# Peptides against a protein of PDB entry 6CSU, part 103

Target 1, 51 residues: chain A of PDB entry 6CSU
Amino acid sequence: GALEELRGQYIKAVKKIKCDMLRYIQESKERAAEMVKAEVLRERQETARKM

## One batch from the design tools (peptide; made by RFdiffusion4, then SolubleMPNN)

Design b2_p29_6_s1 (from b2_p29_6, 14 letters changed)
Fold by OpenDDE base, seed 3:
Formats: structure tokens, sequence, C-alpha cells
Structure b2_p29_6_s1 (fold): chain B 51 residues (1-51), chain C 51 residues (1-51), chain A 29 residues (1-29)
């Protein structure tokens, strides 16, 4: 009935927001990880050059 | 009626979740902005040193 | 660059969340 449909709409909205936020967090973490990897690679290359 | 009251409660709950998530994002943006400011300052200092 | 990209992504997500809430409110109006 109308009550169950309203509940369903609420759950749908909450799940959508949750999924969007989890994606944002995951993508942000991946970008940060790639930045760190690039810096580590640079440092290793410089170390090798100075050996 | 009961349906209208529940509707209001669900809308209120969704808005609360929205506000919490937006606050999290805003805090993340502020941290990122401070990192940009620090980088810009570093670059300007290095430019001045190289002049 | 990467920090600027993260700021832009944050702004996109803010808009998306607002749209999700507005959609819910419209469905219940």
Amino acid sequence: as target 1 above (51 residues)
Amino acid sequence: as target 1 above (51 residues)
Amino acid sequence: DIVEEMIEESERMERKIQEDVEEFEKELK
C-alpha cells in the first residue's frame, strides 16, 4: 500500500546517497594512492641516479 | 494524517543524511584547499629563489 | 593538479547528493 511504497522510496533514497558517498570515498582514495605511487617512483629514480 | 506524518519524518531523515554527507565533503574540500595553498606558496618561494 | 581534481570531484558529489534528495522530495510531494 501507500505506506509500504513510501517506505520503499525512503530506503531507495538512503541507499542512493550511501552508494554515491562510498564511490566518492573510493575514488578519492585511489587518486591519493596514485599520487603516492608516483612520488615513490620519483624518489626511487632519484636514488638510483645518485648511486 | 499518519501517512503525511511519516512522509514528513522520512523527508527529515533524508535531509539529515544529506547534511551529514555534505559536511564531510566540505571538510574534505577544505583540507584539499589548504594543500593547494601550501603548494602555491612553495612554488612562489622557489620562483623567487630562482630569480 | 591532483588536489584540484579532488576539489572538483567533491563539488560534483555535492550536486549529486542534492539531486538525490530533490528526487525523493518530488516523488513524495
Scores: peptide ipSAE 0.216, ipTM 0.669, DockQ to the pose 0.814
Fold by OpenDDE base, seed 1:
Structure b2_p29_6_s1 (fold): chain B 51 residues (1-51), chain C 51 residues (1-51), chain A 29 residues (1-29)
Amino acid sequence: as target 1 above (51 residues)
Amino acid sequence: as target 1 above (51 residues)
Amino acid sequence: DIVEEMIEESERMERKIQEDVEEFEKELK
């Protein structure tokens, strides 16, 4: 019925938004992690050159 | 009627979720912008010391 | 630039969320 359809549409919309946001958060974390790795590598290389 | 009221409530709920997520994204952008400012400042200071 | 990339990603997500909501509202009309 109309109520079930409406509920289904609501759930679909909420799930879509949720999935999009979770992906955004995950991708942001991955980019941040790569930045940290690059920074650590550069620091270690610099330290090694000083030794 | 009850169905129209519920429809309105679902729309309102989805809009609220949207607003919350957009606020989260905006806050993330603000943090990123602040990081850029800090990086630019550090780079300029480093360049100045090299001159 | 990692920060620029993150800003661009955030802007893309803002558009996606808006589209998701608009689709929902359209289905209810």
Scores: peptide ipSAE 0.217, ipTM 0.672, DockQ to the pose 0.843
Fold by OpenDDE base, seed 4:
Structure b2_p29_6_s1 (fold): chain B 51 residues (1-51), chain C 51 residues (1-51), chain A 29 residues (1-29)
Amino acid sequence: as target 1 above (51 residues)
Amino acid sequence: as target 1 above (51 residues)
Amino acid sequence: DIVEEMIEESERMERKIQEDVEEFEKELK
């Protein structure tokens, strides 16, 4: 019925948001780690050049 | 009616979830920025000590 | 720049979440 359909639509929306956020969290962590590594390397080089 | 009320409640709930996720994203960005700043500072100090 | 990339990533996610909400609201019309 209409009530079940509405509930189903809500659950679908919530699940989609959840999946998107979980993917975002995972991808963000991976990119952040890689970028920090790159930044650290660049900073070492820059500091060494200034010394 | 009951169906319209439930619809309104679900929309409100989804909007709340959206707001919570956006806040999480914003806080995540702020934390990441601070972590990078701290890491760069530490790396400068460590590199300088090694030189 | 990590901050810039994270901002861009967050904006992409914000748009996606908005689309999810809009799709839900559309289905309820």
Scores: peptide ipSAE 0.241, ipTM 0.692, DockQ to the pose 0.687; fails the geometry check
Fold by OpenDDE base, seed 5:
Structure b2_p29_6_s1 (fold): chain B 51 residues (1-51), chain C 51 residues (1-51), chain A 29 residues (1-29)
Amino acid sequence: as target 1 above (51 residues)
Amino acid sequence: as target 1 above (51 residues)
Amino acid sequence: DIVEEMIEESERMERKIQEDVEEFEKELK
């Protein structure tokens, strides 16, 4: 019925948002880790040159 | 009627979830930026001590 | 630039979430 359909639509929307956020979190963590590693390497080189 | 009220409540709930997720995204960006800055600072200090 | 990348990623996600909400609202109308 209409109630079940409405409930289904709600659950679908919530799940979609959840999935999008989980993907965002995962991708953000991976990119952040890689960028930190790269930045650390660059900073070591820069600091060494200035010392 | 009851169905219309429930529909309104579900829409409200989805919008709330949206807002919560947007806030999380904003906070995650800020945390990431701070973590990078902190790591760079630590690496500069560590590298300097080793030189 | 991690900050720039995070901003761009967040903006993409914001648009996606908005689309998810709009899709839900459309289905209920």
Scores: peptide ipSAE 0.240, ipTM 0.694, DockQ to the pose 0.678; fails the geometry check

Design b2_p29_6_s2 (from b2_p29_6, 13 letters changed)
Fold by OpenDDE base, seed 2:
Structure b2_p29_6_s2 (fold): chain B 51 residues (1-51), chain C 51 residues (1-51), chain A 29 residues (1-29)
Amino acid sequence: as target 1 above (51 residues)
Amino acid sequence: as target 1 above (51 residues)
Amino acid sequence: SMVEEQIERDEEMERKIQEDVKKFEEEMK
C-alpha cells in the first residue's frame, strides 16, 4: 500500500546518500594513501642525496 | 492523517541527513582552502629565493 | 594539484547529495 511505498522510497533515498558518501570517503582515503607514498619516496630521495 | 504525518517525518529525516553530509563536505572545503593558501605562499617564497 | 582535485570532488558530492534529496522529495509529492 501507500505506507509501504513511502517507506520503501525513504529507505532507497537514505541508502543512496549513504553509498555516495562512503564512495566519497573511500576515494579520499585512497588519495591520502598515494600522497603518503609519494612523500615517503621523496624523503628517501632527499636523504640519499644528502648522503 | 497518519500517512501525511509519516511522509512529513521522512522528508524531515532526509533533510537532516542532507544537512549533516553537507556540513561534512563544507569542513573538507575549508581545509582545502587553507592548503591552497599555504601552497601559494610557498610558491611565492620559492620564486623569491630563485630571484 | 591534489588540493584542486579535492575541491572538485567536494563540489561534485554536494551536487550528488542535493540531487538525491531532490529526487526523494519529488517522489514524496
Scores: peptide ipSAE 0.376, ipTM 0.767, DockQ to the pose 0.730; fails the geometry check
Fold by OpenDDE base, seed 3:
Order: C-alpha cells, then sequence, then structure tokens
Structure b2_p29_6_s2 (fold): chain B 51 residues (1-51), chain C 51 residues (1-51), chain A 29 residues (1-29)
C-alpha cells in the first residue's frame, strides 16, 4: 500500500546517499594513500643519497 | 493522518542526513582550500626567486 | 594539483547529494 511505497522510497533515498558518500570517502582514502606512498618513496631515496 | 505524518518524518530524516553529509564535505573543502592557498603562496615565492 | 582535484570532487558530491534529496522530496509531493 501507500505506506509501504513511502517506506520503500525513503530506504531507496537513504541507501543512495550512503553509497555516494562511501564511494566519495573511499576515493579520498585511495588518493591519500597514493600521496603517502609517493612521499615515503621520496624520503627513502633522499635517505639513500645521504648515506 | 498517519500517512502524512510518516511522510513528514521521512522528509525530515532525509534532510538531516543531507545536512550531515554536506557539513562533512564542507569541512573537506575548507581543508583543501587552505592547502591550495599555501601551495599558491609557495609557487609565487619560487617564481619570485627565479626571476 | 591533487588538492584542487579534491575540491572539484567535493563540489560534485555536494551536487549529487542535493539531487538525491531533491528527487526524494519530489516523489513525496
Amino acid sequence: as target 1 above (51 residues)
Amino acid sequence: as target 1 above (51 residues)
Amino acid sequence: SMVEEQIERDEEMERKIQEDVKKFEEEMK
């Protein structure tokens, strides 16, 4: 009935927002990890040059 | 009636989720904007030194 | 830069969330 339809629409909207945000956060974490990886590599190279 | 009340509650709940997510993103934007500001300043200083 | 790209992604996500909510609100009318 109408009540079940409203509930379904609400759940759908909430799940959509959740999925969008989780993807956004995951992409941000991946970019951060790549930046850290690059930084660590540079630091190791600099250390090696100083040895 | 009960249907209208539930509809209102769902709308309110979705709006609350929206506000929470937008605040999270806004905080990210503010942090990013400060990093860009610092980057631009460094670049200008480097350019000036090369001139 | 990576930071500028993040700002662009932030703005895009804001638009997506607003659209998701708008769609729901229109369905509730």
Scores: peptide ipSAE 0.377, ipTM 0.766, DockQ to the pose 0.709
Fold by OpenDDE base, seed 1:
Structure b2_p29_6_s2 (fold): chain B 51 residues (1-51), chain C 51 residues (1-51), chain A 29 residues (1-29)
Amino acid sequence: as target 1 above (51 residues)
Amino acid sequence: as target 1 above (51 residues)
Amino acid sequence: SMVEEQIERDEEMERKIQEDVKKFEEEMK
């Protein structure tokens, strides 16, 4: 019925937003991790040159 | 009626989720913009030292 | 630049969310 259809549409919309945001957050975390890894490597190289 | 009221509540709920997510993204954009500003400033300072 | 890539992803996600909500609102009419 109309009630079930509305509920279904609501759930579908919320799930879509959830999936999009989770993917966005996951990609952001991955890039942040790569940035930190690169920074640590550069710092180690710089330290090695100074030692 | 009850159906229309529920429909309105679903719309309101989705709009709330939207607002929360957009705020989250806006905060990310602000952080990114600040990082770009800092990077540009450092680059200009480095260039000035090399000139 | 990783920062520039983040900005682009931010803008893309903003558009996607807007589209998701718009689709729902159209279905509610």
Scores: peptide ipSAE 0.374, ipTM 0.766, DockQ to the pose 0.701; fails the geometry check
Fold by OpenDDE base, seed 5:
Structure b2_p29_6_s2 (fold): chain B 51 residues (1-51), chain C 51 residues (1-51), chain A 29 residues (1-29)
Amino acid sequence: as target 1 above (51 residues)
Amino acid sequence: as target 1 above (51 residues)
Amino acid sequence: SMVEEQIERDEEMERKIQEDVKKFEEEMK
């Protein structure tokens, strides 16, 4: 009935937002991790040159 | 009636989720904008030193 | 740059969320 349809539409909307945001957050975390790796590598290289 | 009330509650809930997510994204944008400003400033300072 | 890419993704996600909500609101009419 109408109640079930409303509930379904609500759940669908919330799930869509959830999925979009989780993907966004995951991509952000991955990029942050890559930036940290790059920074650590550069720092190690710099340290090696100073040794 | 109950259906209209529930409809209103669902709309309210989705709007709340939207607001929370948009705020999160806005904070990300602000952090990114500050990083860009800092980068531009550093580049300008570096250029000035090379001049 | 990574920062510019983040800004682009932020803007895209903002649009997506707005569209998701708009779609729901239209269905509620």
Scores: peptide ipSAE 0.379, ipTM 0.768, DockQ to the pose 0.719; fails the geometry check

Design b2_p29_6_s3 (from b2_p29_6, 16 letters changed)
Fold by OpenDDE base, seed 3:
Structure b2_p29_6_s3 (fold): chain B 51 residues (1-51), chain C 51 residues (1-51), chain A 29 residues (1-29)
Amino acid sequence: as target 1 above (51 residues)
Amino acid sequence: as target 1 above (51 residues)
Amino acid sequence: SMVEEMIKKSEEMERRIEKEVEDFEKELK
């Protein structure tokens, strides 16, 4: 009935949000690592040119 | 009734997850920024010592 | 390293989220 339908909608919504959060976390970790690598490389090059 | 209680739980859960996601995003941005600053500084020092 | 710490904190968040969802699903049974 209406109660079961609402429960199903709730579970579906929560699972969607969970997936979105987990995906964001994973992508955030990957982006952070790449940003550090890129910045370190650029800084090394800049410092070397200033020497 | 049962429908009102379930709806209440739905709203509560969705709000909680949303808040956690927003908080994580903000904290992740701050940590990433500090990490990049620290790594760039260390790399600059290391490069200078190698010159 | 800071990267390792960030990864660790993210994993802790993941576990918390998973537990929260499981708890809510259990309450709705």
Scores: peptide ipSAE 0.228, ipTM 0.680, DockQ to the pose 0.647
Fold by OpenDDE base, seed 4:
Structure b2_p29_6_s3 (fold): chain B 51 residues (1-51), chain C 51 residues (1-51), chain A 29 residues (1-29)
Amino acid sequence: as target 1 above (51 residues)
Amino acid sequence: as target 1 above (51 residues)
Amino acid sequence: SMVEEMIKKSEEMERRIEKEVEDFEKELK
């Protein structure tokens, strides 16, 4: 019925938002990790050049 | 009626979720912006030291 | 830069969430 359909629509919307946010957070963490790796590499290169 | 009330509750709930997620993203962007500012400052300092 | 990319991805997610909410609200009409 209408109530079940409405509930289904709500659940679907919430699940979609949840999935998108979890993916966003995961990708954000991955990018942050890559940024740290790049920074460490640059620091090592700078140190090497100073040696 | 009950259906309209439930609809209103679902809309309210989804709006709340939206607001929370957008706030989280906004805070993430602010942190990223601060990282850019810090990077620019470091670059300027490095340039100044090289002068 | 990586930070600029992160900002871009954040903005994309904002638009996506907004659209999903709007679509939900439209579906409830």
Scores: peptide ipSAE 0.249, ipTM 0.694, DockQ to the pose 0.851; fails the geometry check
Fold by OpenDDE base, seed 5:
Structure b2_p29_6_s3 (fold): chain B 51 residues (1-51), chain C 51 residues (1-51), chain A 29 residues (1-29)
Amino acid sequence: as target 1 above (51 residues)
Amino acid sequence: as target 1 above (51 residues)
Amino acid sequence: SMVEEMIKKSEEMERRIEKEVEDFEKELK
């Protein structure tokens, strides 16, 4: 019925927003980790050149 | 009626989720901008010390 | 840069969320 359809539409919308945000957060964390790795590598290279 | 009221409640709930997520993203963008500002400042300071 | 990419992805997500809400509201009309 109309009520069940409305409920289904709401749940679908909320789940989609949730999934998109979780993916966004996960990708953001991965990019942050890559930035840290790059920074550590640069620091190690600078240290090695100074030794 | 009951259906219209529930419809309104679902729309209101989804709009609230939207606002919360957009606020989170906006705060994330602001943090990213601050990281850029800090990096530029550090680079300028390092350049100044080398001159 | 990676930060610029992050900002771009954020803006893309904003547009996606806005569209999802709009689509939901249209479906309920």
Scores: peptide ipSAE 0.245, ipTM 0.691, DockQ to the pose 0.864
Fold by OpenDDE base, seed 1:
Structure b2_p29_6_s3 (fold): chain B 51 residues (1-51), chain C 51 residues (1-51), chain A 29 residues (1-29)
Amino acid sequence: as target 1 above (51 residues)
Amino acid sequence: as target 1 above (51 residues)
Amino acid sequence: SMVEEMIKKSEEMERRIEKEVEDFEKELK
């Protein structure tokens, strides 16, 4: 019935959100690492130019 | 009734997860920015010492 | 290191979310 359907939808939605969040966290870590590497490279070049 | 209560629980749970995600995103961005700043400073110092 | 700290905080968030979802699923059963 409607109650069972709603319960199922709730569980399904929560699981999906969980997966989306975990994926976002992983992607965020990767982006952060790449950003740091890029910034370090830029700063190295900038420092070299100023000296 | 039971259906309305379950709907309420669903809404509550989804809102909680949404808030947690948004907070995580914001905090992650702030931490990443600070990490980059710190790494840039270290790189400046290391580059200067090597030249 | 700061990178290690970020990783630890992310892992903490992951564990928290997993626990929250599990609790929600149990509540509905």
Scores: peptide ipSAE 0.221, ipTM 0.676, DockQ to the pose 0.619

Design b2_p29_6_s4 (from b2_p29_6, 13 letters changed)
Fold by OpenDDE base, seed 3:
Structure b2_p29_6_s4 (fold): chain B 51 residues (1-51), chain C 51 residues (1-51), chain A 29 residues (1-29)
Amino acid sequence: as target 1 above (51 residues)
Amino acid sequence: as target 1 above (51 residues)
Amino acid sequence: SMVEEMIEESERMERKIEEEVKKFEEEMK
């Protein structure tokens, strides 16, 4: 019935939002890791330059 | 240092996203519950009308 | 390393979100 369809549509929407957000977080983690690695490298190079 | 600040900013941003997601889910649950209650009421009224 | 710590922290948050979504899905059944 209409109630079951509404319930099903809601659950499906929540699952889609979950997947989209988890993917966003995963991609954000990857970008952040690369930025941190780059910053560490720059700091090491700056330290070495002063030696 | 700059690396610690970057790390802190990233963690803070991820925590913000987490909180926003959980709040959205909670608000969505509340809206869904109200919609379900309204639909159940309408269905009961429709059944009663036919009696 | 700091990168590893950041990854571990984000993974802990992801697990918490997944658990809450799972609970909600079960409540809707």
Scores: peptide ipSAE 0.090, ipTM 0.512, DockQ to the pose 0.186
Fold by OpenDDE base, seed 1:
Structure b2_p29_6_s4 (fold): chain B 51 residues (1-51), chain C 51 residues (1-51), chain A 29 residues (1-29)
Amino acid sequence: as target 1 above (51 residues)
Amino acid sequence: as target 1 above (51 residues)
Amino acid sequence: SMVEEMIEESERMERKIEEEVKKFEEEMK
């Protein structure tokens, strides 16, 4: 019935959001690490140009 | 009725989780930006020490 | 209720996310 369908939809929605959040966390960590590495490289190049 | 109340609770819970996710995304971006800035400063200091 | 339990689970998840972010920040230091 409608009540069971609603409960099922809620559980599915919560599980989906949980999975999306965990995936986003992992991907954001990877992107952040890459950004830091890239910025360090750019800073080294900038220092070299200023010298 | 009970169905409408459950529907309301479902909507409330999903909205909360969605808001939490969006807030996490925004805050994680801000923290990542600050980490990049901090790494740039550390790199500058390291370069200075090596010179 | 089931809905209340799911809300509590979302709050637990938020705390877990905060802990993982903190660990990441510490690893990047």
Scores: peptide ipSAE 0.073, ipTM 0.411, DockQ to the pose 0.036
Fold by OpenDDE base, seed 5:
Structure b2_p29_6_s4 (fold): chain B 51 residues (1-51), chain C 51 residues (1-51), chain A 29 residues (1-29)
Amino acid sequence: as target 1 above (51 residues)
Amino acid sequence: as target 1 above (51 residues)
Amino acid sequence: SMVEEMIEESERMERKIEEEVKKFEEEMK
């Protein structure tokens, strides 16, 4: 019925937003890891250059 | 340093995403509850009209 | 490492969000 359909639609919408946010967080984690690695490399290279 | 700043920025961004998602879920729950109540009321009124 | 700590913190937040979604689903039953 209409009540069950409405319930289903809202649950589905919330699940979609959950999945989108979790995907964004995962992608952000991957980007952050790469940026940290790059920064560490740059700092090591700068230190080596000064030595 | 740059590493600590990058870490701090990442954590802050992820916390913001978490808060945005939790707020969206809370607002969606409230909207869903109100729409369910309205639908139940309409169905009861229709039944009463037919009786 | 710093990256490992960031990942662990993110995973804790993900689990909390999943729990809130689950609660919402149960409340709709």
Scores: peptide ipSAE 0.093, ipTM 0.523, DockQ to the pose 0.179
Fold by OpenDDE base, seed 2:
Structure b2_p29_6_s4 (fold): chain B 51 residues (1-51), chain C 51 residues (1-51), chain A 29 residues (1-29)
Amino acid sequence: as target 1 above (51 residues)
Amino acid sequence: as target 1 above (51 residues)
Amino acid sequence: SMVEEMIEESERMERKIEEEVKKFEEEMK
């Protein structure tokens, strides 16, 4: 019935939101890792300039 | 240093995303409950029309 | 390392989010 249809739609929507947010967090982690890597390189280069 | 600043900014951003997602889920649950309540009322009214 | 700590913290948050979503799905049953 209509109630079961509505329940199914809500569960589907929540699952989609979960997946989208987890993907966003994963992509954010990947970007952060690359930013940290780049910053470490810059800091090492700056240290090298002082020697 | 710059690395600690970057780490702090990343953690802050991820915490915000987590909180926003949890709030959205909570609000979605509340909306779902109200929609179910409304649908139950409509179904009861339809049943009443058949009597 | 700092990167490892960031990843671990993110994974802990992901698990908490997944648990809340699971609770909601169970409540909808």
Scores: peptide ipSAE 0.093, ipTM 0.521, DockQ to the pose 0.199

Design b2_p29_7_s1
Fold by OpenDDE base, seed 1:
Structure b2_p29_7_s1 (fold): chain B 51 residues (1-51), chain C 51 residues (1-51), chain A 29 residues (1-29)
Amino acid sequence: as target 1 above (51 residues)
Amino acid sequence: as target 1 above (51 residues)
Amino acid sequence: SELEKRIEEEIEKLVKEGTEIVEKAKREA
């Protein structure tokens, strides 16, 4: 019935969001690390060229 | 009754998680920008000092 | 990012589905 349907949806929603959050956090960290590395390399080249 | 309690719990939990996720995304973008800025400044100083 | 947008859209869908179930339950109670 409606009660079981709601209970099932609650559990499904919470688990789904948890998984999405964990994946987002992991991928975000990887992208951030790559972005920082790329920016540092660019800055090193730029600074060296101008000095 | 049980139905009203379950309904209330579901709505409260899902909306809270939604808000937490959106806030995390926003804060993550801000932190990423700050990390890049800080790293670029550090690299600029380090490169200048060694050259 | 693309992942961020997909996650936001999925959250919105989950909230919508939940709301519909809740409203149905109210009518049947």
Scores: peptide ipSAE 0.089, ipTM 0.442, DockQ to the pose 0.353
Fold by OpenDDE base, seed 4:
Structure b2_p29_7_s1 (fold): chain B 51 residues (1-51), chain C 51 residues (1-51), chain A 29 residues (1-29)
Amino acid sequence: as target 1 above (51 residues)
Amino acid sequence: as target 1 above (51 residues)
Amino acid sequence: SELEKRIEEEIEKLVKEGTEIVEKAKREA
């Protein structure tokens, strides 16, 4: 019935949210890694400029 | 240094994200519970109307 | 909830991995 359908829709939505959150976490890690990589490169370039 | 500051900013951001995500989940569960409550009430009212 | 626990575990992994990335970058700089 309608109540069971609503329950099913909620469960489906929660599963979608979980997947989206896990993807966000993965993308966040990748962005953080790239930020660190960029900062290291900047510091190396700055050091090279001063040599 | 710059790398330590970047690390600190990253960790702070992750902690903020964690809190936001958990709050979102809690609010989502509350909304779902209220939707179910409303549906049950509707069904009871419909049954009463047919009695 | 189980979902919240899983998310918390993933966040803890994220923090750990991020820290390791930073420390590795420091060693390689």
Scores: peptide ipSAE 0.106, ipTM 0.494, DockQ to the pose 0.147
Fold by OpenDDE base, seed 3:
Structure b2_p29_7_s1 (fold): chain B 51 residues (1-51), chain C 51 residues (1-51), chain A 29 residues (1-29)
Amino acid sequence: as target 1 above (51 residues)
Amino acid sequence: as target 1 above (51 residues)
Amino acid sequence: SELEKRIEEEIEKLVKEGTEIVEKAKREA
């Protein structure tokens, strides 16, 4: 019935948002790690150039 | 009634998740920026030490 | 990021769709 459908849609929506959030968090961590690695490399090069 | 309560719970939960996610995104950006700054500083020091 | 924007847009869509489902259910109940 209408109530069961509503319950189903609620659960589905909340689970989807949760999954998207968790995925974003994971991908954000990975991107951050890569940015740090890239920055380290660039900084080494810049420092070496100045010396 | 039960239906109105469920409606309220749905809206409340979705809004909460949305707000939490947006806050996390903002805070994550700030943390990432600070982490990069810190790494740059450390890398400059390490590179200078090796030269 | 683009992913952030997509997720935000998806959340907004979910809120809208969910609200519509709820309102429909109310009318059918």
Scores: peptide ipSAE 0.087, ipTM 0.440, DockQ to the pose 0.383
Fold by OpenDDE base, seed 2:
Structure b2_p29_7_s1 (fold): chain B 51 residues (1-51), chain C 51 residues (1-51), chain A 29 residues (1-29)
Amino acid sequence: as target 1 above (51 residues)
Amino acid sequence: as target 1 above (51 residues)
Amino acid sequence: SELEKRIEEEIEKLVKEGTEIVEKAKREA
């Protein structure tokens, strides 16, 4: 019935939102890791210049 | 330093995403509850018409 | 809710992993 379909649609939507948000967090984590690598390189270069 | 700031930014961003996601789910649940109430009312009215 | 609890646990794991990435980079620098 209509109530069962509505319930199913809601659950499906919530699951999709969960997956999308977790994927976004994962992608953000990957970008952050690359930024950290770049910053580490910069800091090493800066240290070398100070020597 | 820059690495500590980056760590702080990451954690802050993830916390914000968490809060936004949970709020959205809560709002979605509230909307769904209202839709269910409306559908129950409709079904009761339809049942009455069939009598 | 149980769903929210599971989501929170997954997010906490992601925060931990991200923190470990930063800490590793600090040690290697």
Scores: peptide ipSAE 0.104, ipTM 0.495, DockQ to the pose 0.124

